# Ledger of designs, part 92: peptides against a protein of PDB entry 1EBD

Target 1, 138 residues: chain A of PDB entry 1EBD
Amino acid sequence: KASYEGKVAAEAIAGHPSAVDYVAIPAVVFSDPECASVGYFEQQAKDEGIDVIAAKFPFAANGRALALNDTDGFLKLVVRKEDGVIIGAQIIGPNASDMIAELGLAIEAGMTAEDIALTIHAHPTLGEIAMEAAEVAL

## One batch from the design tools (peptide; made by RFdiffusion4, then SolubleMPNN)

Design b2_p24_1_s1 (from b2_p24_1, 13 letters changed)
Fold by OpenDDE base, seed 5:
Structure b2_p24_1_s1 (fold): chain B 138 residues (1-138), chain A 24 residues (1-24)
Amino acid sequence: as target 1 above (138 residues)
Amino acid sequence: MGSEEEREKAKREIRELLERLAAQ
């Protein structure tokens, strides 16, 4: 949607989610802001004929991000409409490189947006943004 | 990252990921 830029600060762990076998492999860029992805991108899912909901939640609405004065970016969940299963996630923002692990686990386990929405996250944490994005997908 | 080839590969992968994420 909006253009987002970051400066590379370290080596990246790059993944290729274009292969089904690599869906659960995270890709991380240690930039400012950090960038991370696992599973399908929204457009990639659409190109493969998967009907998806893209649920997006901004760090500007996250209490921990506000407290850290680091509110740039968002988390996006890519949710298959048919069954609510999470098939992809992208994070641009604080701690994205570590936060992607929860979503990688969710995708590998075949969890739904409802499963994440019902998972209690500690307050206030950056991780709550996953729960908030999952609620948007419901 | 020990070789120039590995370095160039990593640079390409980083750029691709950034471009994909920037488009979201």
Scores: peptide ipSAE 0.028, ipTM 0.519, DockQ to the pose 0.031
Fold by OpenDDE base, seed 1:
Structure b2_p24_1_s1 (fold): chain B 138 residues (1-138), chain A 24 residues (1-24)
Amino acid sequence: as target 1 above (138 residues)
Amino acid sequence: MGSEEEREKAKREIRELLERLAAQ
């Protein structure tokens, strides 16, 4: 189980989830492991009556994370079941602060889990975890 | 550097984010 350091970095940016029709504002915490979120949390979507798939993939199964010996955490996609649109993403793990940008772009563009699953990611990279999580959502 | 109030607000928001993420 990953241990989360409660240290707040000065560079940390806290944000709030927004609806998909608004700008997806990322929230980033430079903790150990790093934490990042954009769009809806799973429970928030459920509380608003949105039927969602929460697709989770662990860094322990990512080739680059294994090579770096930095395998704590996961990426989670929150996908609206009706149309497969990504409405939220959370990352706990290596490079979460940078990796959240891809998911922020995907949410802002109204992309589906299929769009991410079909996007070629370089191998081996931490970024491949987005593709893996998207495949879980299919 | 923000005001002390802004700093404490940011700390609370970050703490909340960490707690929410840890619950996922």
Scores: peptide ipSAE 0.027, ipTM 0.526, DockQ to the pose 0.030
Fold by OpenDDE base, seed 2:
Structure b2_p24_1_s1 (fold): chain B 138 residues (1-138), chain A 24 residues (1-24)
Amino acid sequence: as target 1 above (138 residues)
Amino acid sequence: MGSEEEREKAKREIRELLERLAAQ
C-alpha cells in the first residue's frame, strides 16, 4: 500500500469536476505500479446503498504478468448484484493505464460481468485479467 | 506544468486516487 504512494510519476489524469456527469470517466496515475480507476469504488457504491459484488483477481495469477516478471497488484470489478452490470473497476499493475479503457467501454455500454467473462481474450495477455475477474463475479 | 497552484492541485488529486486504490 505505502509502496504505491512512494513511486508516483509526474503525469496523472485525476477525476476533475466536469459539466458532463459520466459514469465512466477514467482516472490514471502513471506510477510504478500504474494505477487506474473508472466508475464506482466498492465503498462508494455501498455508501450510496448499491448492493455490489467486488471481484478481485491478482496479476500474480496472470500468465503474461508472470512472463514479464511484473506481477504486483490486481484488477477489481465492482458489479451490481441486481443485474450483474459492471459499475466500476480498479487496476493496480502493469499497463493499468491502457487496460482501464476496456472496462470504461463496458461500463458505458451497460455490460455485465458475464459479457466480459464470455469475451475471448488472447492468451497470454495482461487483458485476460479482466476476464478472470469477471468470472470471479459470477 | 503551469502555476504552483495547479501543481499542488494535481498532487492532491494523485494522492486521493492512490489512497482510494490502496484501500481496495
Scores: peptide ipSAE 0.028, ipTM 0.515, DockQ to the pose 0.030
Fold by OpenDDE base, seed 4:
Structure b2_p24_1_s1 (fold): chain B 138 residues (1-138), chain A 24 residues (1-24)
Amino acid sequence: as target 1 above (138 residues)
Amino acid sequence: MGSEEEREKAKREIRELLERLAAQ
């Protein structure tokens, strides 16, 4: 259980107030560990009747996180089962505030988990966890 | 400086996000 201790500064990037625009607006909480989300949460997708795969990969299994001795948390991808399209992502862990941008771009572009899994990420990096989570979703 | 209302709104939004993330 991540102990969210700290003054939470949330930057909600207020995009335009359309319901469609809300899905791709990242939410970031600068806590320790950092928290970030974009698109659907798993439960939101389920409540809307979307059949999803929730692919989760822990920072404890990420080589860069281990090297930094900062291994708390995980990355979760919310993937629509019918076509493999990424519709949401959540990150709790190191550099979550910056790493969410890659996934925000992927969601906006209608990319699949396969697209991320096939994208070469430098090794070892924190960003590599997105590729690892995408592989779990395949 | 944001109004007290804006501050309380931000706190609620943060709390909700944290609760949702903690449930993952």
Scores: peptide ipSAE 0.029, ipTM 0.523, DockQ to the pose 0.029

Design b2_p24_1_s2 (from b2_p24_1, 13 letters changed)
Fold by OpenDDE base, seed 4:
Structure b2_p24_1_s2 (fold): chain B 138 residues (1-138), chain A 24 residues (1-24)
Amino acid sequence: as target 1 above (138 residues)
Amino acid sequence: MGSEEEREKALEEIRKLLEELAAK
């Protein structure tokens, strides 16, 4: 059984996202399930007065996760409502520590949920979950 | 690098997400 206690197994680096310049520094916890975050958390954004959409998609609905029999968790995108720009992302689940890099790149580049939704991901892959979550945000 | 305080805040947010997962 997977542990959901969020025990620290690696260094986590918190960034300093701001309303005008988002610093996308990833934080990773090598637990079971793995946890990874970059940019704003949902509540963090709300506390700073940013109107956001929290788009969530579960690994239980991801074809590759099903094939791997590793379906615990989800990906959450934090998207600014005014322009659809991704300002944060959290992944809890398989390969989270590696998949967070795609979202970190997206945040640094100022990409939108639409950009990710329109990005072709190989099928079936765990990485498709980013595309699926982005579609939820549209 | 982030401060230790910010690191701890991030870890707490992750713990909250894990609690959300566990509740489902």
Scores: peptide ipSAE 0.339, ipTM 0.801, DockQ to the pose 0.039
Fold by OpenDDE base, seed 5:
Structure b2_p24_1_s2 (fold): chain B 138 residues (1-138), chain A 24 residues (1-24)
Amino acid sequence: as target 1 above (138 residues)
Amino acid sequence: MGSEEEREKALEEIRKLLEELAAK
């Protein structure tokens, strides 16, 4: 049973990366659906004057999620428009707490949406949603 | 490790995302 209240104990605290050095500290909420975040939230970036693209891709359109009949939620990438660098990511849905690691790595490494879009993800997997969201950002 | 304020801010942002989900 999915609950969209999101009022569950947070297991980790999201960091607040600087405009120059993006410290990617993940935050995880083990709710149903599970929630995970790393780096900037969209509004946080906007509040700091960063021009961003918020690219979302729903699990409902993910082949593995569909096969698992677990399609609630989405992945959101927060991408800096200037150079396409991923500065934040949020995942609400299946395996979010684990999947956030890829995006945490991407942010820490200063990767772009294009980098993720060009990264081959196995099909069908939940993880390929990152690639799909990255493609949305292009 | 973040402060309670940072935690609450993050949770609020997550709540907003959940609201986005619920609205679809």
Scores: peptide ipSAE 0.335, ipTM 0.797, DockQ to the pose 0.038
Fold by OpenDDE base, seed 3:
Structure b2_p24_1_s2 (fold): chain B 138 residues (1-138), chain A 24 residues (1-24)
Amino acid sequence: as target 1 above (138 residues)
Amino acid sequence: MGSEEEREKALEEIRKLLEELAAK
């Protein structure tokens, strides 16, 4: 496939878990494609001994992304296996810098993959990809 | 809010994800 050269001008702020929830501060890289992250990365969770599911869904399978001819990238959810709570998320693709807010809210509130999967998203929208990734985690 | 070290680790993880995409 095509090779990308990334300009990494990033605002990165690390989040931390609390006893009840997580401090979910987003990090954004305004590259092409955009990249956004909140909470744990998969390997970061594993290094801390957290058993996780990494659920990934591609923009190439999203109806709105197809209609816009902007299908590079994916959404990745990091879900704690014990209770299904979302502890991290990464988005590489269209509108990533704005879409990360929904997932930041979910992590801060201690929501599960099921909560996102059962949330109705307008069709067709880029935001549906969060619901699709959540379904992968179930 | 994280330490400077934690911030740098997050940036490295983001770079790795972008590199994975670029390699495809």
Scores: peptide ipSAE 0.332, ipTM 0.800, DockQ to the pose 0.039
Fold by OpenDDE base, seed 2:
Structure b2_p24_1_s2 (fold): chain B 138 residues (1-138), chain A 24 residues (1-24)
Amino acid sequence: as target 1 above (138 residues)
Amino acid sequence: MGSEEEREKALEEIRKLLEELAAK
């Protein structure tokens, strides 16, 4: 399979979090597959001394992704262990550039993995992957 | 807007995630 790095069409990176300020500014790379991120990356959090859980769920296990024949990638949640608060999220896969908005909202609002896990998502949708990843974090 | 350094760090982390995907 050809390198994904060579398939970048456009990118938008508006910010990067530092310290305890979990800035919910998304970064998007329009490629195949799309890449989107908001808040902390796992290693970034660890480097800053934050004890985190990284919960990952693959699109290959998502019903809508299967139906669309577009199953490359995953969603990763970065959750602070102390209180279960979501401090970062990354999506590589279908509709990543749009789906990151839900997680940006969650981070900005200080929501927990439990909050996302308990949020009803329409079935079958790509968006269910956020709920699935949140359940992994519990 | 983030600094050039912040942008580069984010891109590097995304590249790592892509490597994670490719490693399966």
Scores: peptide ipSAE 0.348, ipTM 0.805, DockQ to the pose 0.040; fails the geometry check

Design b2_p24_1_s3 (from b2_p24_1, 14 letters changed)
Fold by OpenDDE base, seed 5:
Order: sequence, then structure tokens, then C-alpha cells
Structure b2_p24_1_s3 (fold): chain B 138 residues (1-138), chain A 24 residues (1-24)
Amino acid sequence: as target 1 above (138 residues)
Amino acid sequence: MGSEEKREEAMKRIRELRERLAAE
């Protein structure tokens, strides 16, 4: 149920039309699990003709999430294939509302998946999932 | 797998990634 609710919430975030370019503006839903998004969704990028990699990593494989017994969900990076630049991110899972900030920064700064993958994150933390997802995109 | 082992594995992966990138 929780995973389904999270998925629905994430999809709801994706579907809101905006009159303003909100690519860099995070959206958060404080559901259980939390949902957060910034930048492009995978489908939005595809609809605009952007060739993307959707790099997904589950919280079930994150050491901190396991320790917290809160392993539902995943982090997804939307990475432009041409140059590896992160153009979007979605998080469904523990502390998604705060974790999205790192990825918002990355998008605003024009960082690549490689930049995130090579950034050392403290261990064990939920934030490591961003690094792991970035590795998937490489 | 213990926390330290996980940390070591993570650090190994990072090093391997850096080596791969440096070789490009």
C-alpha cells in the first residue's frame, strides 16, 4: 500500500502543468513514503525529444534505510544521454523531502551523473542513494 | 555485511570509478 501510494503521489506531481518553467523548482508531497521531484520526469524529457537514461536505485539496497527499517521506494535520476547531465530527479522514500535538495542543486549547477557518483557521501546515510543511482547512470 | 565492510566496498567502487574516468 505504501509503495503504491508513493507511486501515485509521484505521478500526481508529474502531471501538474505549469505556466512557468519549474524545472529547477522542487515539488514535495509529505506522504508515506514521502515523494519529491525536481526537474524533468523521464516521460516529460522523452516527450520533448530528449534522449535520457532513467537511473533508479532502491532504498532496499541502502544501508541507512535498512538500519531505519524504512526501505520502501527508490531514487530515480533522469540523465541526458548526450552529456550525462542530470536534468531531473524523483525520490519516493525516507526523507525524500530533504534529499531532493542535493539533486536540485546538482541540476541547477549543470552537474553530471559522474559528478554525483564521484562525490563521497557519508556512510551509512540515505544520501548515499544519490551516489548509487548516479553510478547506475554511468 | 557489517557497516565497515559496506564502507570499504563503497570506497572501492568510488576508486574504481575514478580510475575509469581518468583512463578516458
Scores: peptide ipSAE 0.018, ipTM 0.372, DockQ to the pose 0.026
Fold by OpenDDE base, seed 3:
Structure b2_p24_1_s3 (fold): chain B 138 residues (1-138), chain A 24 residues (1-24)
Amino acid sequence: as target 1 above (138 residues)
Amino acid sequence: MGSEEKREEAMKRIRELRERLAAE
């Protein structure tokens, strides 16, 4: 957040003003398992009156996670029902701190769960869990 | 367990968990 605000300020000083958008700013906790979040939590969306689908997929059902014997946790997508747009994501599990970037990009780009579901992810990878969660949201 | 046996067990677990998720 602080880095993003600093960037906006720097751009304004340089004559290139930009808006501050806090929606797609990631938060990471480097615990075991790692935790990462970007955009809306499910309850935040509901509190604002946004009708959402919370699509959850466990690492215990991911082939790469099984091969690594590191299957704790899940990925959750928060998807707006009216148009399928991804507005938030949470990851608890292996490589969450890096994997959140894909979903941050998706939110910033206004992508839908269908866009992620139709994106081919390498097999077997931890990243496939994003595709699996997106399929749940369809 | 051999590599293929591990793969088969993993795929079985994936299918089971997907079925459970779909039933929620």
Scores: peptide ipSAE 0.007, ipTM 0.287, DockQ to the pose 0.022
Fold by OpenDDE base, seed 2:
Structure b2_p24_1_s3 (fold): chain B 138 residues (1-138), chain A 24 residues (1-24)
Amino acid sequence: as target 1 above (138 residues)
Amino acid sequence: MGSEEKREEAMKRIRELRERLAAE
């Protein structure tokens, strides 16, 4: 399992005053490994009585991560069981700070795990891990 | 939920994430 032992270089949180009220606000920590989150954590969803699937996929199984020799961590999707809608995502690993944007978009758009699973991602890329995690949630 | 409230919640979540990872 991944451990947090790196330096925190910066922390970025969305949610500054805006005319647009977003459903999903990302949180990013520019550490080694990077950490990013958007939407619900699994436990938060459960505490609110939402029945969820938590789908996890490790960077150790991602082709690009292997090629970069940077395989620590994972991506987790939090998916509502009722309709398959993605309601949260967490990423610990390489490029987490940028990769969270795709998942933020998916949550804001009300997309399902199936939508992500059926979206073609370039190979080999770190971004494929989102597709892989979505497939786990099916 | 207003933007500031969402920001505070996001800050809480990221702290919780760090704590979980540190415990692993």
Scores: peptide ipSAE 0.016, ipTM 0.401, DockQ to the pose 0.042
Fold by OpenDDE base, seed 4:
Structure b2_p24_1_s3 (fold): chain B 138 residues (1-138), chain A 24 residues (1-24)
Amino acid sequence: as target 1 above (138 residues)
Amino acid sequence: MGSEEKREEAMKRIRELRERLAAE
């Protein structure tokens, strides 16, 4: 549905070269559900010869999303296999537009999936999904 | 700061925060 269109739009926006040389420029589509992306998509990383883990966690398994009855979508982390560094993230789901900021910060700081996994996230929150996805990447 | 230095500082901050939270 709208999530697929939002994903395609987000990918298109993220694929355009920026004049500003930041590693992590967020792209957001305020659809329902929201779509957000920062850094590499899995396929982009593969096309550049980067060996990656794509760790996906669904909002359907997130406690806060369940409580809100808003469980469509997922968070995906793109993690470089050699060192566990997060190089990209995509979110389709509730509050994706705001939640992408944590992952943008993580990418710019050169953090690993382990760093996110070991970060205490408040319970229950939508933000826990980042921790859960990071644990999948370990 | 390099990525590794940033990571180390981040981990330091996380540990400090955990210690603070545990003390509350």
Scores: peptide ipSAE 0.018, ipTM 0.371, DockQ to the pose 0.167; fails the geometry check

Design b2_p24_1_s4 (from b2_p24_1, 11 letters changed)
Fold by OpenDDE base, seed 1:
Structure b2_p24_1_s4 (fold): chain B 138 residues (1-138), chain A 24 residues (1-24)
Amino acid sequence: as target 1 above (138 residues)
Amino acid sequence: MGSEEARAAAMERIRALRAELAAK
């Protein structure tokens, strides 16, 4: 159900050239903290008339980040309200440059916040923050 | 928008996120 709806939505996004470019191209800034993005930013989606949920979860609440003493930043999922499909993701914080690939895959596959929320992540990992942010979007 | 232009725009928005974090 949700996965099928997500696939249809992904195909619709892929049919729009400007959306394809923003969705398909990850961007990374190797700074302290690292920054990474794929797909829509919240304001970009709003400017295009897409009703979105911006689900944010802080690294300060992530067990692995606490253990690493590296808790600055957050992950933000940009979720389309109509169908729960993830259309963008931003990470500022530890390992952002590598973690963005998981979210890029999810966006390209047309996955929903529910799909990510139900994906078991290893514990404790920084990657769990994606699952936590997805739960916020539900 | 071309791919390179889209990348440049995304990079600028990422820098803005860093500024938002610093302001918190």
Scores: peptide ipSAE 0.226, ipTM 0.726, DockQ to the pose 0.032
Fold by OpenDDE base, seed 4:
Structure b2_p24_1_s4 (fold): chain B 138 residues (1-138), chain A 24 residues (1-24)
Amino acid sequence: as target 1 above (138 residues)
Amino acid sequence: MGSEEARAAAMERIRALRAELAAK
């Protein structure tokens, strides 16, 4: 947040106006399980009139999570139906605080669920859950 | 909406996700 706003402010002062997209700012709760979010929540998108797919995939189906005996939670992708663009993501589960960065990047880059689904993720990793959720959204 | 307000809203929605998990 601070760095993001600082860059926008610096650019504006330098004569290069930028806009702050507050939706793209991640939120993290270091609880057990960890919670992380970036972009739109499903209901938030619906309330704003955006037609979305909420693709949910459980850690209980992730090989790394099973190996770690840490399978509580899920990843949820919020995908705009019109074009398949990822507009939000939420993670509740192991390593959520770090895993959210991949999805933040995807949102900022305007990537689609297909882009994530076709991205090769190392096996076995917790991060594969993003690929699995993206496949659900297709 | 400011960044702090947006963050606060996100935190509230995260609580809702936690409730969703608990209801499972």
Scores: peptide ipSAE 0.242, ipTM 0.735, DockQ to the pose 0.034; fails the geometry check
Fold by OpenDDE base, seed 5:
Order: sequence, then C-alpha cells, then structure tokens
Structure b2_p24_1_s4 (fold): chain B 138 residues (1-138), chain A 24 residues (1-24)
Amino acid sequence: as target 1 above (138 residues)
Amino acid sequence: MGSEEARAAAMERIRALRAELAAK
C-alpha cells in the first residue's frame, strides 16, 4: 500500500496524472459474451496524448475457459509506457462482469503490469488471464 | 468529467470492443 502511495504522490508533484486521477468506474454489459471495462480505453488514452501499450490475451488460451468450453473473447490491459502503470482494462468473455473488479482495484491502487504479472492467481481460473495479459505488457 | 458522464462514455466504447471481437 505505502509503495503505491509513494508513486502516486511523485506523479502528482511532477504534474503527471496519477492512476488515482483516472475514473475507475466499471461499465458492464451482461450480454453473451459479457463485456466489462474500467479506466481508459486504448484509443481514448491515445486521443489524450498518453503513450500506451495495449496488451491483449485471448480466453482461447486460458485453461479454465477451455474447461468450461467458453473461450470467446479476450482481456485487454491499457498500460502507460512511461512507468508501466495500468490505466485501463477491458474484458469480453466469460465472467467479465465480475473479473473487472480486480482490475478496477489495480487501477485505483496505481499498480503496474509487473505487479499483476507477479501476483499469483489460482490455477486453473479465468482470473489468470489478467496475469497473462500483464505479462504481454512487459 | 462527472462519474455518470464517464460511465456513459465507457458504455459507448464497449460497442467498439464487440466489433473488435467480431473481426477475429
């Protein structure tokens, strides 16, 4: 907690937008497949002059999704290139409406893609896709 | 930008993600 607070404070002092300044309000559509989003979309970030990496990982490569025979879709992380901070996330696929909560928390906490990549996720779970997408961003 | 306005904008952008999925 304190480690992330220090990063946020440093960015604020430097006149850079910190992750806590981003609107981390989740948007969810309970369609088939489910859609969920929090923070910046890729194009939105680009339009605002933020240099980002869009890290995408498909559910077709997720062990739990395969076991459920529900592999349509992907998770996308929007990561600020300057410091690796996650500023947005989108999920289309199984359990997107619930899975977005982890990423909303990550954005509010000012976490980096590395923080998520190093977080152990239970195996096999749909949630592992967040870790996989974070690894793509590294 | 207010929270409700931000949510509305996000909902509009989700449609673009559906299109991205369909283009797969």
Scores: peptide ipSAE 0.261, ipTM 0.751, DockQ to the pose 0.031
Fold by OpenDDE base, seed 3:
Structure b2_p24_1_s4 (fold): chain B 138 residues (1-138), chain A 24 residues (1-24)
Amino acid sequence: as target 1 above (138 residues)
Amino acid sequence: MGSEEARAAAMERIRALRAELAAK
């Protein structure tokens, strides 16, 4: 936390986006498929001059989604390249409206893609897709 | 940007995300 706070302060002083500049308000659409978002979108980050990795993982490759026969969609992580910090996330697919909370917490805490990749998720679950997308970002 | 304006902008970007899904 202290290290993260120092980085945010340094970025603010340098005129770079900081955690307070993130669009931190979650948005959810209860449709088929469900859609949820928190933080930066990929194009939004690019428009602001932030160099990002857009790490995408499909529900079609998730074991629980396959078992449920509900595999439409994907999870996308928007990761800042310079330090690996997650600055945004979007989900289209099963349970998106609830699953976005984990990613909102990660963004608020200033976590990296590595932090999520190293977090053990129960198998098989839809939630594993966050870990899989984080691995893509590494 | 106010919270309401920020939410509206996010919803617009969600529509773009749906277009990405449709494009496969």
Scores: peptide ipSAE 0.237, ipTM 0.728, DockQ to the pose 0.031

Design b2_p24_2_s1 (from b2_p24_2, 8 letters changed)
Fold by OpenDDE base, seed 2:
Structure b2_p24_2_s1 (fold): chain B 138 residues (1-138), chain A 24 residues (1-24)
Amino acid sequence: as target 1 above (138 residues)
Amino acid sequence: PYVSAELKAEQEALNAKLAALAAA
């Protein structure tokens, strides 16, 4: 967040208009397990009148997480029902701090749950959980 | 690292569940 704000400020000073969009900025807690979020939370979306699907998939059902014996937590996608666009994501679990980047990219690009569900993820990897959660949203 | 109030709440909820499982 601080780095992003600094970049926006630098660009503004250079004569390039820019606005801070905090929805696109990830938040991370480097605890055990790690926690990460980007975009809308489910309740936040509901409070703003957005009809959403909250698609949740546990690390306990992920092959790589099982192999690593690190299965605490889940990945949650917040998907707008009207058009299937991903507007938020939360991850609690192994490598959440890095895995949130894929979903941040998806949100910034306006991708749908279907886009992620149809994207092949290597097996077995923690990253497959994004694909699995996207399938839940369909 | 930046932490939202909602993310902290989710973390705390998970920690509580994990503690309950460990105590069972």
Scores: peptide ipSAE 0.029, ipTM 0.565, DockQ to the pose 0.018
Fold by OpenDDE base, seed 3:
Structure b2_p24_2_s1 (fold): chain B 138 residues (1-138), chain A 24 residues (1-24)
Amino acid sequence: as target 1 above (138 residues)
Amino acid sequence: PYVSAELKAEQEALNAKLAALAAA
């Protein structure tokens, strides 16, 4: 595998095409369950001609969510197929309003689904679901 | 403090799925 610095530089360039203006401003609804979004929605990307993978993972399969008895919802990653770069994310479920920050950072940094999948997340935590969804995209 | 039409649609879709499961 290439050096981390070289990979980050290449991913940053690839993740910011001049023709596409990403909206990396988070949107949050403090409902029950909470809803949060950053970047592209799946259909929005398709409407703009971007070929994407929509990777979903349910809170019903997350250890911490089960322990809290709060398992409604899911995390969805919108991943560009050509290079695996994350261009959007939606969370409906527990602590979505805080958890969206990790994915906002990933999008701004031009990270891939593989980058998130290979990042160690504490167990058991709600945030671990981001890693699980990223693995689905691989 | 920011709600898009797409985000509301996602929430409504989830609510519909939950209602369908409850009715099953």
Scores: peptide ipSAE 0.031, ipTM 0.576, DockQ to the pose 0.016
Fold by OpenDDE base, seed 4:
Structure b2_p24_2_s1 (fold): chain B 138 residues (1-138), chain A 24 residues (1-24)
Amino acid sequence: as target 1 above (138 residues)
Amino acid sequence: PYVSAELKAEQEALNAKLAALAAA
């Protein structure tokens, strides 16, 4: 694989520091609903002068979430405007702790919102919300 | 897993919104 030239600051991670050299390190709160984050929060990016799109999509609009009667929360993608690269993601909602892995991979690989939008997600799944949020970012 | 203050804040904000909607 090709290495991504940029690195995402993990300033949002306030827990136990890690010496692992990742572009993006996830953070998870196993609450109800679960919360998960990787990479930049929107405000962090703005504070560093990064022009970003914050694309948000609610679980209330996700078919699987509706079927599970678990629709609280949302997925937010933080996308760098200049090139569409995903630099952060936050999920509050069902299975957020596992779903964050897809976005962590995307960030680590330097993928764009378009990459996620064009990736076929199984239907019906909670994970489709990533595609929906990515489409919002386009 | 790692925990951030920002995540907790986001959850708190969500909880507040949910409570407000339930009371509306």
Scores: peptide ipSAE 0.027, ipTM 0.558, DockQ to the pose 0.020
Fold by OpenDDE base, seed 5:
Structure b2_p24_2_s1 (fold): chain B 138 residues (1-138), chain A 24 residues (1-24)
Amino acid sequence: as target 1 above (138 residues)
Amino acid sequence: PYVSAELKAEQEALNAKLAALAAA
């Protein structure tokens, strides 16, 4: 967040128009397992009156996680029911701190669960779990 | 890194579940 804000400030000082958008600012805990979040939490969305689907997929069912013998946790997508747009994501598990970036991009771009489900991920990779969770949301 | 209260709660919940499984 500080780095992102610094970039915006630097561009403004240089005479370029720029604004800070906090919609897709990630939060990360480098614990074991790692934890990461971006956008809405499920309950947060519900508290604001947004009807959402919480689509969850476990790392225990991910091929790469099994190969790494690191299968604790899950990925959760928070999807707005009205239009299928992803508005939040949480990851607890291997490489969560890096994997959250893909979902931050998806949220910032206004992508749907279908967009992620139709994006082919390399096999076997941890990243496939995002695709699997997106399929659950369909 | 920014850490929300909700994320901390999720991490604690998972830790509790993992501890319970280890004790089973």
Scores: peptide ipSAE 0.029, ipTM 0.567, DockQ to the pose 0.018

